# Designs tried in a protein design run: peptides against a protein of PDB entry 7C96. Part 17

Target 1, 73 residues: chain A of PDB entry 7C96
Amino acid sequence: PVIPDDFRCPISLELMKDPVIVSTGQTYERTCIEKWLQAGHGTCPKTQQTLTSTVLTPNYVLRSLIAQWCEAN

## One batch from the design tools (peptide; aimed at target 1 C32 H41 P45)

Design b2_p18_6_s1 (made by RFdiffusion4, then SolubleMPNN; from b2_p18_6, 8 letters changed)
Fold by OpenDDE base, seed 1:
Structure b2_p18_6_s1 (fold): chain B 73 residues (1-73), chain A 18 residues (1-18)
Amino acid sequence: as target 1 above (73 residues)
Amino acid sequence: SEEEALKKQLEEARKIAA
């Protein structure tokens, strides 16, 4: 079945396994955003906004929703 | 344009993550 857009990482375009929220409120796959930050970038890939923090917060709600969707499909 | 700039940044991020 078609993966809901909100369940795909803006970077990898794949179903997120470990979604994390950045300071701008956007959610990405952890590995993707970590590579971006490690490469020396300090902006949000999707919005270009400067990140006020490099803290990555696990999006447990989304992770749960994705898991539930996968179980049903 | 802003749209093109956003697309280019995402493309760069995809290259780094690949």
Scores: peptide ipSAE 0.702, ipTM 0.928, DockQ to the pose 0.917
OpenDDE base, seeds 2, 3, 4, 5: peptide ipSAE 0.696, 0.698, 0.700, 0.701; ipTM 0.927, 0.927, 0.928, 0.928

Design b2_p18_6_s2 (made by RFdiffusion4, then SolubleMPNN; from b2_p18_6, 11 letters changed)
Fold by OpenDDE base, seed 5:
Structure b2_p18_6_s2 (fold): chain B 73 residues (1-73), chain A 18 residues (1-18)
Amino acid sequence: as target 1 above (73 residues)
Amino acid sequence: SEEEKLQEQLELAREIAK
């Protein structure tokens, strides 16, 4: 079935397994955004806004929604 | 354009994540 856009990582374009929220409020797959940061970039990949923090907050709500979707599809 | 710049960075991030 068609994966909802909100469930896809903007970077990998795949269903997120470990979604994390960056300081701008955008959500990415953890591994994708970590690689971006490790490469020396300090902006939000999707919005280009400067990240005010490198802290990655787990998006537990989205993780749960994705799990529910996977169970139903 | 602004949209082009957004896509360029996103594409860069996509390449780095490979």
Scores: peptide ipSAE 0.711, ipTM 0.927, DockQ to the pose 0.935
OpenDDE base, seeds 1, 2, 3, 4: peptide ipSAE 0.711, 0.711, 0.710, 0.710; ipTM 0.927, 0.927, 0.927, 0.926

Design b2_p18_6_s3 (made by RFdiffusion4, then SolubleMPNN; from b2_p18_6, 10 letters changed)
Fold by OpenDDE base, seed 1:
Structure b2_p18_6_s3 (fold): chain B 73 residues (1-73), chain A 18 residues (1-18)
Amino acid sequence: as target 1 above (73 residues)
Amino acid sequence: SEEEEKKKLLEEAREIAA
């Protein structure tokens, strides 16, 4: 079935398994955003806004929703 | 355009993550 847009990483375009929230409120797959930051970038790929923090917060709610969707589909 | 710029940035991020 078609993966809901909200469940796909803006970078990889794949179903997120370890979604994390950046300071701008956008959510990405952890591995993708970490590589972006490690490459020396300090902006949010989705919004182009400068990140006020490089802290990555696990999006447990979304992770749970994705898990539920996967179980049903 | 702003939309094209954001698209390009996401593509760059995708290249790095690939």
Scores: peptide ipSAE 0.645, ipTM 0.911, DockQ to the pose 0.876
OpenDDE base, seeds 2, 3, 4, 5: peptide ipSAE 0.633, 0.637, 0.641, 0.630; ipTM 0.909, 0.910, 0.911, 0.909

Design b2_p18_6_s4 (made by RFdiffusion4, then SolubleMPNN; from b2_p18_6, 8 letters changed)
Fold by OpenDDE base, seed 4:
Structure b2_p18_6_s4 (fold): chain B 73 residues (1-73), chain A 18 residues (1-18)
Amino acid sequence: as target 1 above (73 residues)
Amino acid sequence: SAAAAREKALEEARKIAE
């Protein structure tokens, strides 16, 4: 089935398994954004905004929505 | 453009994530 855009990581373009929210409010796959940060970047790829924090907050709501979608499809 | 910059950044991030 066609994966909803909101369920895909902006980086990997794949269905997110461990979605995390960055300081700009954008959500990415954890591993993708961690690698970006580890590479020395301090900006949000999608918005180009400087990250005010490197804290990654699990997006449990989205995780749940994705799980529900996967169950139905 | 801003859009081009975002796309470039996402592509760079995708490459790093590979």
Scores: peptide ipSAE 0.681, ipTM 0.923, DockQ to the pose 0.908
OpenDDE base, seeds 1, 2, 3, 5: peptide ipSAE 0.679, 0.668, 0.675, 0.673; ipTM 0.923, 0.920, 0.922, 0.921

Design b2_p18_7 (made by RFdiffusion4)
Pose (drawn by RFdiffusion4):
Structure b2_p18_7 (pose): chain A 73 residues (1-73), chain P 18 residues (1-18)
Amino acid sequence: as target 1 above (73 residues)
Amino acid sequence: AEEERKTEMLEEYEKILE
């Protein structure tokens, strides 16, 4: 059960199934960041930096790295 | 400062889940 932290969501602290990127460059689990934005916050949770867009963009390359790590272990 | 921001974020997220 040796899970690299880079693959963990800063909010869920668990492995990411649907990693998305916010305008600040930080990556979160979709369901976690969606709830944060639903609660009325307009800030990057990790950096407190205010957001310039609400667009969540899938981090496909990370999805690939996580998927690769999953099959090996 | 990074630890404080993380603690605050997690506490606030716990509140959101209530």

Design b2_p18_7_s1 (made by RFdiffusion4, then SolubleMPNN; from b2_p18_7, 7 letters changed)
Fold by OpenDDE base, seed 3:
Structure b2_p18_7_s1 (fold): chain B 73 residues (1-73), chain A 18 residues (1-18)
Amino acid sequence: as target 1 above (73 residues)
Amino acid sequence: EEEELRKQMLEEYQQILE
């Protein structure tokens, strides 16, 4: 089935398993954004806005929605 | 290794912008 765009990581383009929110409000797969930051980048991949913080907040709501979608499909 | 990772992420970044 077609994966909803909101469930796909903007970087990997794959279904997110551990979605995290960055300071700009965008959500990415944890491993993807961590690699991005470790590579020395300080911007949001999708919006190109400068990150005010490198803190990653788990998106538990989206994680739950994705899990429900996976169970139904 | 570190530079190769950076290069790969830049390529992915460019794909997002396309």
Scores: peptide ipSAE 0.110, ipTM 0.697, DockQ to the pose 0.211
OpenDDE base, seeds 1, 2, 4, 5: peptide ipSAE 0.073, 0.033, 0.033, 0.074; ipTM 0.670, 0.634, 0.634, 0.663

Design b2_p18_7_s2 (made by RFdiffusion4, then SolubleMPNN; from b2_p18_7, 10 letters changed)
Fold by OpenDDE base, seed 3:
Structure b2_p18_7_s2 (fold): chain B 73 residues (1-73), chain A 18 residues (1-18)
Amino acid sequence: as target 1 above (73 residues)
Amino acid sequence: SDKERMEKMLKEFEEILK
């Protein structure tokens, strides 16, 4: 079935397994955004806004929604 | 330019996804 856009990582375009929120409020797959930061970037890939912090916060609500969607489809 | 910036972004994404 078609994966909802909000469930896909803006970078990989794949269904997120470990979604994390950056300082701009955007959500990415953890591995993708970590590699982006490790490469020396200090901006949000989706919005190009400067990150005020490199802290990554787990998006548990979205993770749960994705899990429920996967079980139903 | 915006086009040049986008091209660089795409290349960076490709490297991350390897």
Scores: peptide ipSAE 0.325, ipTM 0.827, DockQ to the pose 0.291
OpenDDE base, seeds 1, 2, 4, 5: peptide ipSAE 0.307, 0.312, 0.318, 0.310; ipTM 0.818, 0.821, 0.823, 0.820

Design b2_p18_7_s3 (made by RFdiffusion4, then SolubleMPNN; from b2_p18_7, 7 letters changed)
Fold by OpenDDE base, seed 5:
Structure b2_p18_7_s3 (fold): chain B 73 residues (1-73), chain A 18 residues (1-18)
Amino acid sequence: as target 1 above (73 residues)
Amino acid sequence: MEEERMEQMLKEYEEILK
Protein backbone atom coordinates (compact mmCIF):
# COMPACT_ATOMS: atom_id res chain seq x y z
CA PRO B 1 0.00 0.00 0.00
CA VAL B 2 0.98 3.63 -0.47
CA ILE B 3 2.61 5.12 2.60
CA PRO B 4 1.16 8.53 3.51
CA ASP B 5 3.64 11.34 2.96
CA ASP B 6 3.21 12.47 6.55
CA PHE B 7 4.47 9.10 7.74
CA ARG B 8 7.77 9.34 5.88
CA CYS B 9 10.83 11.13 7.18
CA PRO B 10 11.68 14.12 4.99
CA ILE B 11 15.34 13.08 5.14
CA SER B 12 15.35 9.29 4.78
CA LEU B 13 12.03 9.13 2.90
CA GLU B 14 11.32 6.01 4.92
CA LEU B 15 8.49 5.16 7.28
CA MET B 16 9.26 6.80 10.60
CA LYS B 17 9.79 4.62 13.65
CA ASP B 18 10.75 7.27 16.16
CA PRO B 19 9.31 10.55 14.89
CA VAL B 20 10.44 13.71 16.66
CA ILE B 21 9.38 17.33 16.29
CA VAL B 22 11.91 20.13 15.92
CA SER B 23 11.41 23.75 16.96
CA THR B 24 9.96 24.65 13.56
CA GLY B 25 7.19 22.11 13.96
CA GLN B 26 8.51 19.72 11.33
CA THR B 27 8.81 16.03 12.15
CA TYR B 28 11.74 13.75 11.29
CA GLU B 29 13.07 10.34 12.17
CA ARG B 30 15.11 10.81 15.34
CA THR B 31 18.28 9.25 14.00
CA CYS B 32 18.18 11.33 10.84
CA ILE B 33 17.71 14.70 12.48
CA GLU B 34 20.27 13.86 15.15
CA LYS B 35 22.84 13.17 12.46
CA TRP B 36 21.91 16.45 10.82
CA LEU B 37 22.45 18.33 14.05
CA GLN B 38 25.65 16.45 14.84
CA ALA B 39 26.97 17.51 11.45
CA GLY B 40 26.77 21.08 12.68
CA HIS B 41 23.58 22.19 11.01
CA GLY B 42 21.36 24.64 12.82
CA THR B 43 18.48 24.77 10.40
CA CYS B 44 15.42 22.70 9.66
CA PRO B 45 16.22 20.46 6.68
CA LYS B 46 12.82 20.89 5.09
CA THR B 47 11.99 24.53 5.79
CA GLN B 48 15.52 25.94 6.05
CA GLN B 49 14.39 27.94 9.07
CA THR B 50 16.87 28.45 11.87
CA LEU B 51 16.19 26.17 14.80
CA THR B 52 15.46 28.11 17.96
CA SER B 53 16.25 24.97 19.93
CA THR B 54 17.96 21.65 19.36
CA VAL B 55 15.47 19.88 21.61
CA LEU B 56 13.71 17.00 19.90
CA THR B 57 10.19 16.29 21.09
CA PRO B 58 8.72 12.83 20.47
CA ASN B 59 5.68 12.99 18.22
CA TYR B 60 3.59 10.45 20.09
CA VAL B 61 0.45 11.14 18.11
CA LEU B 62 2.18 10.45 14.82
CA ARG B 63 3.96 7.46 16.29
CA SER B 64 0.60 6.01 17.24
CA LEU B 65 -0.95 6.78 13.88
CA ILE B 66 1.93 5.09 12.07
CA ALA B 67 1.67 2.05 14.30
CA GLN B 68 -2.05 1.78 13.63
CA TRP B 69 -1.49 2.19 9.91
CA CYS B 70 1.18 -0.49 9.88
CA GLU B 71 -1.10 -2.92 11.64
CA ALA B 72 -3.91 -2.25 9.21
CA ASN B 73 -1.68 -2.59 6.16
CA MET A 1 19.12 29.42 -7.37
CA GLU A 2 16.51 26.88 -6.42
CA GLU A 3 18.41 24.22 -8.33
CA GLU A 4 21.65 24.91 -6.52
CA ARG A 5 19.91 24.86 -3.17
CA MET A 6 18.22 21.56 -3.94
CA GLU A 7 21.49 20.02 -5.07
CA GLN A 8 23.15 21.10 -1.85
CA MET A 9 20.36 19.62 0.26
CA LEU A 10 20.43 16.36 -1.66
CA LYS A 11 24.16 16.12 -1.11
CA GLU A 12 23.75 16.74 2.59
CA TYR A 13 20.94 14.20 2.84
CA GLU A 14 23.12 11.63 1.11
CA GLU A 15 25.81 12.23 3.68
CA ILE A 16 23.32 11.66 6.49
CA LEU A 17 22.08 8.44 4.92
CA LYS A 18 25.56 6.90 4.67
Scores: peptide ipSAE 0.048, ipTM 0.632, DockQ to the pose 0.410
OpenDDE base, seeds 1, 2, 3, 4: peptide ipSAE 0.047, 0.045, 0.043, 0.048; ipTM 0.635, 0.640, 0.630, 0.637

Design b2_p18_7_s4 (made by RFdiffusion4, then SolubleMPNN; from b2_p18_7, 9 letters changed)
Fold by OpenDDE base, seed 3:
Structure b2_p18_7_s4 (fold): chain B 73 residues (1-73), chain A 18 residues (1-18)
Amino acid sequence: as target 1 above (73 residues)
Amino acid sequence: SDEELMEQMLKEYEEILK
């Protein structure tokens, strides 16, 4: 079935397994955004806004929604 | 330019995804 756009990482375009929220409010796959930050970038890939923090917050609600979708499809 | 920015972003994404 077609994966909902909100369940795909903006970078990999794949179904997210460990979604995390950055300071701009955008959500990415943890491994993707960590590699982006490790490469020396200080901006949000999707919005190009400067990050006020490099802290990554787990998006538990989205993680749960994706898990439920996977069980049904 | 917007085009140059897009090209740079695509190159960085390709490096992350390889």
Scores: peptide ipSAE 0.210, ipTM 0.764, DockQ to the pose 0.311
OpenDDE base, seeds 1, 2, 4, 5: peptide ipSAE 0.055, 0.056, 0.185, 0.036; ipTM 0.629, 0.633, 0.747, 0.616

Design b2_p18_8 (made by RFdiffusion4)
Pose (drawn by RFdiffusion4):
Formats: sequence, structure tokens, C-alpha cells
Structure b2_p18_8 (pose): chain A 73 residues (1-73), chain P 18 residues (1-18)
Amino acid sequence: as target 1 above (73 residues)
Amino acid sequence: DALIDERLTELEEEHEAT
């Protein structure tokens, strides 16, 4: 069960199934960051940096890295 | 779900303290 931290969501602290990127460059689990934005915050959770967009963009390359790691282990 | 909500509350409290 050796899970690299880079693949963990800063909020869930678990492996990411649907990693998305916010305008600051930070990556979160979709369901986690969606809840954060639903609670009225307009800030990057990790950096407290205020957001310039609400667009969540899938981090496909990371999805690929996680998927690769998953099949090996 | 409940664990995520708890952690989001703790994170908000940490931001207010900073």
C-alpha cells in the first residue's frame, strides 16, 4: 500500500480518481474542490490564493500517471 | 463524504487563524 503523496488530494488525502486543476495550478479531487466552491469559498484551498476562474480542468496527464501506477500495484 | 466535510471545516479554521 505504498501510495505516492503526489497522487493524493490535499483535501481527501486519498488517491485521486478525478483530478482537476484550478487557475492557480493546484490539483484536487473533483468532488472535494466542488464542495469547497459550493461552500462559498473563492480561494485555492492549498495556497489561499484567490481564484481567477471557477473552471475546473481535468488533469489528464496525471490521470494517466495514476492509472499507470494502479495497474503495476 | 462526512470525513471530507470535516476536513474542509478544519481547513477553513486554519485559513481564518492564519

Design b2_p18_8_s1 (made by RFdiffusion4, then SolubleMPNN; from b2_p18_8, 10 letters changed)
Fold by OpenDDE base, seed 5:
Structure b2_p18_8_s1 (fold): chain B 73 residues (1-73), chain A 18 residues (1-18)
Amino acid sequence: as target 1 above (73 residues)
Amino acid sequence: MEEIEKRLEELEKEHLKQ
């Protein structure tokens, strides 16, 4: 089955399992964005916008949607 | 993870050229 674009991490390009939201509103796989930040970057990988915060907020809604999709496919 | 590292490197290069 075709994986919805919104369910894929902009970095890994794979189905997200632990999606988190950054200050720009973009969502990434936790592991991926953490590596990006740890590498010393302060920008959003997708938009190149400067992050106003390095806080990562779990995207529970998306996580649930992905889980439901996986169960159905 | 190896593939992720490569992708991160690509993104870094893209950002450097911005």
Scores: peptide ipSAE 0.326, ipTM 0.815, DockQ to the pose 0.810
OpenDDE base, seeds 1, 2, 3, 4: peptide ipSAE 0.322, 0.311, 0.262, 0.301; ipTM 0.819, 0.810, 0.781, 0.811

Design b2_p18_8_s2 (made by RFdiffusion4, then SolubleMPNN; from b2_p18_8, 10 letters changed)
Fold by OpenDDE base, seed 1:
Structure b2_p18_8_s2 (fold): chain B 73 residues (1-73), chain A 18 residues (1-18)
Amino acid sequence: as target 1 above (73 residues)
Amino acid sequence: MEKVEERLKKLEEEHKKQ
């Protein structure tokens, strides 16, 4: 089945397993955004906005939605 | 599908060009 765009990481373009939210409100796969930050970047990959914080907040709602979708498809 | 590392590199270049 076609994976909903909102379920794909903007970086990897793959189905997210551990989605996290950055300060700009965008969601990415944890491992992907961590690599971006570790590379010394302080911007949001998708929007290019400067991150006001490097804290990554788990997107539990999306994680659950993705899990439900995977179970049904 | 291209590897994550390749995607990250492309993003870096896109940001640099701005």
Scores: peptide ipSAE 0.568, ipTM 0.889, DockQ to the pose 0.695
OpenDDE base, seeds 2, 3, 4, 5: peptide ipSAE 0.521, 0.534, 0.492, 0.524; ipTM 0.878, 0.881, 0.871, 0.878

Design b2_p18_8_s3 (made by RFdiffusion4, then SolubleMPNN; from b2_p18_8, 9 letters changed)
Fold by OpenDDE base, seed 5:
Structure b2_p18_8_s3 (fold): chain B 73 residues (1-73), chain A 18 residues (1-18)
Amino acid sequence: as target 1 above (73 residues)
Amino acid sequence: MEEIEKRLKELEEQHKAA
């Protein structure tokens, strides 16, 4: 089945397993965005906006939606 | 994971070009 775009990490382009929200409001796979930040980048990969914080907030809602989708498909 | 590294590099280059 076709994976909804909202369920794909903008970096890996794969289905997210541990989605986290950055300061710009964009969601990424935790591992991917952590690698980006560790590489010294201070911008949002998707929007190129400067991050006001390096705090990563778990996107529990999306995580649940993805889990439901995976269960149904 | 290797594909992720490639994608990260692509994004880096996109940012450099901006």
Scores: peptide ipSAE 0.374, ipTM 0.830, DockQ to the pose 0.892
OpenDDE base, seeds 1, 2, 3, 4: peptide ipSAE 0.369, 0.326, 0.281, 0.305; ipTM 0.830, 0.801, 0.786, 0.786

Design b2_p18_8_s4 (made by RFdiffusion4, then SolubleMPNN; from b2_p18_8, 9 letters changed)
Fold by OpenDDE base, seed 5:
Structure b2_p18_8_s4 (fold): chain B 73 residues (1-73), chain A 18 residues (1-18)
Amino acid sequence: as target 1 above (73 residues)
Amino acid sequence: DEEVEKRLEELEKEHEEQ
């Protein structure tokens, strides 16, 4: 089945398992964005906007949607 | 993950000051 674009991490391009939201509102796989930040970057990989915060907020809604999709497919 | 590493490098190139 075709994976919805909204369910894929902008970095890994794979189905997200632990999606987190950055200050710009974009969602990434936790491990991917953490690597990006640890590399010294302070911008959003997708938009290139400067992050106003490095706090990563779990996207529980998306995580649930992805889980439901996986169960159905 | 080698694939993720490569993707991160590509993204870095897309960011002129990164």
Scores: peptide ipSAE 0.530, ipTM 0.879, DockQ to the pose 0.730
OpenDDE base, seeds 1, 2, 3, 4: peptide ipSAE 0.478, 0.512, 0.489, 0.495; ipTM 0.870, 0.875, 0.870, 0.871

## One batch from the design tools (peptide; aimed at target 1 S12 W36 H41)

Design b2_p19_1 (made by RFdiffusion4)
Pose (drawn by RFdiffusion4):
Order: sequence, then structure tokens, then C-alpha cells
Structure b2_p19_1 (pose): chain A 73 residues (1-73), chain P 19 residues (1-19)
Amino acid sequence: as target 1 above (73 residues)
Amino acid sequence: SEATIQANLATWAEQLAES
């Protein structure tokens, strides 16, 4: 069960199934960051940096790296 | 799992308010 931290969501602290990127460059689990924005915050949770967009963009290359890691282990 | 996510989100909100 040796899970690299880079693949963990800063909020869930678990492996990411649907990693999305916010305007600051930080990556979260979709369901986590969605809840954060639903609670009325307009801030990047990790950096407290205020957001310039609400667009969540899937991090496909990370999805690939996580998927690759998953099949090996 | 959901309770742990909510607890972490509350901690983050508290840290943001104290900043």
C-alpha cells in the first residue's frame, strides 16, 4: 500500500479518481473542490490564493500517471 | 470517507479565516 503523495488530493488525502486543476495550478479531487466552491469559498484551498476562474479542468496526464501506477500495484 | 472530507474542509476554512 505504498501510495505516492503526489497522487493524493490535499483535501481527501486519498488517491485521486477524478483529478481537476484550478486556475492557480493546484490539483484536487473533483468532488472535494466542488464542495469547497459550493460552500461559498472562492479560494484555492492549498494556497489561499483567490481564484480567477471557476473552471475545473481535468488533469489528464496525471490521470494517466495514476492509472499506470494502479495497474503495476 | 465523506465525514473525513467534511472535517478536512472545515479545518481548511478555519485556517483561511485565521489568515

Design b2_p19_1_s1 (made by RFdiffusion4, then SolubleMPNN; from b2_p19_1, 11 letters changed)
Fold by OpenDDE base, seed 1:
Structure b2_p19_1_s1 (fold): chain B 73 residues (1-73), chain A 19 residues (1-19)
Amino acid sequence: as target 1 above (73 residues)
Amino acid sequence: MEEKIEANLEKLKEELAAA
């Protein structure tokens, strides 16, 4: 089945398993964004906006939506 | 997979720089 764009990580381009939200509001796969930050970047990969915080907030809503989609497909 | 992620990160970075 075709994976909805909103369910794909902007970095891995694959279905997200552990989606997290950065300070800019963009969501990424946890592993991907952590690698980006660990590489020394302090900006949002997609928007290039400077992150006001490096805190990663779990996107539980999206995780739930993805789970529901996986059950149906 | 990790190699793919690294490649995508580099590609994304390049695309944004060229935009």
Scores: peptide ipSAE 0.170, ipTM 0.720, DockQ to the pose 0.584
OpenDDE base, seeds 2, 3, 4, 5: peptide ipSAE 0.168, 0.161, 0.153, 0.167; ipTM 0.737, 0.730, 0.721, 0.736

Design b2_p19_1_s2 (made by RFdiffusion4, then SolubleMPNN; from b2_p19_1, 12 letters changed)
Fold by OpenDDE base, seed 5:
Structure b2_p19_1_s2 (fold): chain B 73 residues (1-73), chain A 19 residues (1-19)
Amino acid sequence: as target 1 above (73 residues)
Amino acid sequence: MEEKIEENLKKLAEKHAAA
């Protein structure tokens, strides 16, 4: 089945398993964004905005929605 | 997978540049 765009990581382009929200409000797969940050980047990959924080907040709502979608499909 | 990530980042960057 076709994966909803909102369920895909902007970096990996794959279904997110551990979605996290960055300071700009964009959501990425944890492993992808962590590698990006660890590489020394201080911007949001999708928006190119400067990150005001390196804190990553788990997107539990999206995680749940993805899980529900996976069960149904 | 790592190589794929790099390629996707490149595509993402190119998309921004073209906008």
Scores: peptide ipSAE 0.268, ipTM 0.769, DockQ to the pose 0.441
OpenDDE base, seeds 1, 2, 3, 4: peptide ipSAE 0.262, 0.258, 0.254, 0.261; ipTM 0.767, 0.766, 0.765, 0.767

Design b2_p19_1_s3 (made by RFdiffusion4, then SolubleMPNN; from b2_p19_1, 12 letters changed)
Fold by OpenDDE base, seed 1:
Structure b2_p19_1_s3 (fold): chain B 73 residues (1-73), chain A 19 residues (1-19)
Amino acid sequence: as target 1 above (73 residues)
Amino acid sequence: MEEKIEENLEKLKQELEES
């Protein structure tokens, strides 16, 4: 079925498995955003806002919602 | 998969720079 846009990583465009939130509040797949940061970027891919921190916070709510959706579809 | 991610990252960067 159609995957909700909110469940797709803005970078990989795939269903997120380990969604993490950056300082700007945007969520990405952990692996994707880590590669972006490792490449030397200090901005949010989606918004271009400067990241005030490189800390990645797991989005447990979204992770759970995605898991539930996968089980139902 | 790794290659695809890198491509998407580059495309996203380009789109933001050109917009």
Scores: peptide ipSAE 0.201, ipTM 0.741, DockQ to the pose 0.684
OpenDDE base, seeds 2, 3, 4, 5: peptide ipSAE 0.140, 0.151, 0.150, 0.142; ipTM 0.690, 0.696, 0.708, 0.690

Design b2_p19_1_s4 (made by RFdiffusion4, then SolubleMPNN; from b2_p19_1, 13 letters changed)
Fold by OpenDDE base, seed 2:
Structure b2_p19_1_s4 (fold): chain B 73 residues (1-73), chain A 19 residues (1-19)
Amino acid sequence: as target 1 above (73 residues)
Amino acid sequence: KQKKIDENLEKLKKELEES
């Protein structure tokens, strides 16, 4: 089945396993965004907006939705 | 706008794959 766009990481384009929210409100796969930040970047990959914080907040709601989708498909 | 975003993300994806 077709994976909903909202369930795919903007960077890897793969189904997210550990989605996290950055300060701009965008969600990425944790490993992807961590690599980006570790490389010294301080902007949001998708929007190019400057990150006001490097804190990554787990997107539990999305994780749950993805889990439900995977269970049904 | 979406096209530009997609292009940027594609570049980033490639960069991360090589690092």
Scores: peptide ipSAE 0.086, ipTM 0.668, DockQ to the pose 0.119
OpenDDE base, seeds 1, 3, 4, 5: peptide ipSAE 0.066, 0.078, 0.075, 0.065; ipTM 0.635, 0.660, 0.658, 0.635

Design b2_p19_2 (made by RFdiffusion4)
Pose (drawn by RFdiffusion4):
Structure b2_p19_2 (pose): chain A 73 residues (1-73), chain P 19 residues (1-19)
Amino acid sequence: as target 1 above (73 residues)
Amino acid sequence: SAEATEMEELLAEAQATAE
């Protein structure tokens, strides 16, 4: 059960199934960051840096790295 | 709001746990 932290969501602290990127460059689990934005916050949770967009963008390359790690272990 | 407070508390717990 050796799970690299880079693959963990800063909010869920668990492996990411649907990693998305916010305008600050930070990556979260979709369901976590969506709840954060639903609670009325307009800030990057990790950096407290205010956001310049609400667009969540899938981090496909990370999705690939996680998927690769998953099949090996 | 109560929802915002709950999310701030969860974030603070998550940051403490990551340390």

Design b2_p19_2_s1 (made by RFdiffusion4, then SolubleMPNN; from b2_p19_2, 12 letters changed)
Fold by OpenDDE base, seed 4:
Structure b2_p19_2_s1 (fold): chain B 73 residues (1-73), chain A 19 residues (1-19)
Amino acid sequence: as target 1 above (73 residues)
Amino acid sequence: SAEKEAVEEEIKKAKEEEE
């Protein structure tokens, strides 16, 4: 089945395993956004908005939804 | 698919490690 766009990392375009939320509210795969930040970028890859914080918050709800989707498909 | 299963397992593992 087609993977919902909201379940794919905007960077890797793959199903997220460890989704994290950035200050702009967008969610990315942890490893992808970490590499982005480590490269010296201070903006949200998807929205190009400046990040007010580099803190990455686990998106537990999305993680659970993805898990449920994987089980069903 | 195998990919979905792999992701599911990683999610499960990560969740268990968080708790």
Scores: peptide ipSAE 0.033, ipTM 0.552, DockQ to the pose 0.028
OpenDDE base, seeds 1, 2, 3, 5: peptide ipSAE 0.032, 0.032, 0.023, 0.031; ipTM 0.539, 0.556, 0.492, 0.548

Design b2_p19_2_s2 (made by RFdiffusion4, then SolubleMPNN; from b2_p19_2, 12 letters changed)
Fold by OpenDDE base, seed 5:
Structure b2_p19_2_s2 (fold): chain B 73 residues (1-73), chain A 19 residues (1-19)
Amino acid sequence: as target 1 above (73 residues)
Amino acid sequence: SKELQEIEEEIEKAKEKAK
């Protein structure tokens, strides 16, 4: 079935397994955004906004929704 | 986004190399 857009990482375009929220409120796959930051970028890949923090907050709600979707499909 | 595309391409290349 078609993967919901909100369940795909904006970077990898794949189903997120460990979604994390950045300071701008956007969600990415943890490994993807970490690589982006490690590459020296300090902006949000999707919005190009400057990140006020490099803290990555787990998106538990989305993780749960994705898990439920995977179980149903 | 050009920057996003660049990182996407690099990630994809890395995935291909890992196969």
Scores: peptide ipSAE 0.029, ipTM 0.543, DockQ to the pose 0.122
OpenDDE base, seeds 1, 2, 3, 4: peptide ipSAE 0.024, 0.023, 0.023, 0.024; ipTM 0.552, 0.546, 0.546, 0.551

Design b2_p19_2_s3 (made by RFdiffusion4, then SolubleMPNN; from b2_p19_2, 10 letters changed)
Fold by OpenDDE base, seed 5:
Structure b2_p19_2_s3 (fold): chain B 73 residues (1-73), chain A 19 residues (1-19)
Amino acid sequence: as target 1 above (73 residues)
Amino acid sequence: SAELKEIEEQIEEAKEKEE
């Protein structure tokens, strides 16, 4: 079935396994955003906004929703 | 790097689909 766009990482375009929220409120796959930050970027890939923090907050709600979707499909 | 280039391409493709 078609994967909802909200469940796909803006970078990899794949179903997120470990979604994390950046300071701008956007959610990415942990590994994708970590690589982006480690490369020296200080902006949000999706919005181009400057990140006020490099802290990555796990999006447990989305993770749960994705898991439920996977079980149903 | 190749990874960064790929990321940039994927981001651009994703943005184009959203618009």
Scores: peptide ipSAE 0.112, ipTM 0.699, DockQ to the pose 0.361
OpenDDE base, seeds 1, 2, 3, 4: peptide ipSAE 0.109, 0.111, 0.110, 0.111; ipTM 0.697, 0.699, 0.695, 0.702

Design b2_p19_2_s4 (made by RFdiffusion4, then SolubleMPNN; from b2_p19_2, 10 letters changed)
Fold by OpenDDE base, seed 2:
Order: C-alpha cells, then sequence, then structure tokens
Structure b2_p19_2_s4 (fold): chain B 73 residues (1-73), chain A 19 residues (1-19)
C-alpha cells in the first residue's frame, strides 16, 4: 500500500530507516540530513528555517511506528 | 521576490541530494 507521508524522508522521499529530528522539529533520514549538513548548509531542507543546532536526535517513536507499519503491510 | 528565490535555491539543493 501507499507509504504514509510522515514515514518518508523529506529529502530522499523514501521510507525512513533511521529517522532523526533536527532543531526545527522536522524529521529526516540520518544519512540524508548528515550529507546536507556536511555540505555546509545550515538550514532545514523542508522549512528553510535556520537551524539553531546541528544536533540530530533519534526519533525512536517514529522508528517504532514505521517498523510496525512495515510488519502490517 | 528575494524570499521566493531563496526557497527555489534550497529546493534545487535538495534535489541534488537525491541524485
Amino acid sequence: as target 1 above (73 residues)
Amino acid sequence: SAELKEVEEEIAKAKKLRE
């Protein structure tokens, strides 16, 4: 079935495997956002807001929800 | 506008990451 939009990385547009939250509250696939930051960007890809921090926080809840969805679909 | 230009630039950068 169709993958929920909230389960897709805003950058890769693919199902997230290791979702992380940035300072703006948006969630991305870890590898995608790391590449973005390493390229020298300091903004949130989705919202274009300036990041107040480059710390990436694992979104464990979303990770679990995605896993559950994958098992059911 | 300047704001629109900025958004377009960021979108272009994001597309590049998907390649």
Scores: peptide ipSAE 0.092, ipTM 0.649, DockQ to the pose 0.134
OpenDDE base, seeds 1, 3, 4, 5: peptide ipSAE 0.070, 0.086, 0.076, 0.074; ipTM 0.663, 0.649, 0.676, 0.672

Design b2_p19_3 (made by RFdiffusion4)
Pose (drawn by RFdiffusion4):
Structure b2_p19_3 (pose): chain A 73 residues (1-73), chain P 19 residues (1-19)
Amino acid sequence: as target 1 above (73 residues)
Amino acid sequence: SSEEHKAETITEIREEYHE
C-alpha cells in the first residue's frame, strides 16, 4: 500500500480518481474542489490564492500516471 | 475566524468524500 503523495488530493488525502486543475495550477479531486466552490469559496484551497476562473480542467497526464501506477500495484 | 471557517469547510468536505 505504498501510495505516492503526489497522487493524493490535498483535501481527500486519498488517491485521485478524477484529478482536475484550477487556474492556479493546483490539482484536486473533482468532487472535493466542486464542494469547495459550492460552499461559496473562490480560493485555491492549498494556496489561498483567489481564483481567476471556475473552469476545472482534467489533468489527463496525471490520470495516465495514476493509471499506470495502479496496474503495476 | 476566516481561516477557521475554511479549515472546517475542508474537514466537512473530507468527511463527505470518505462516506

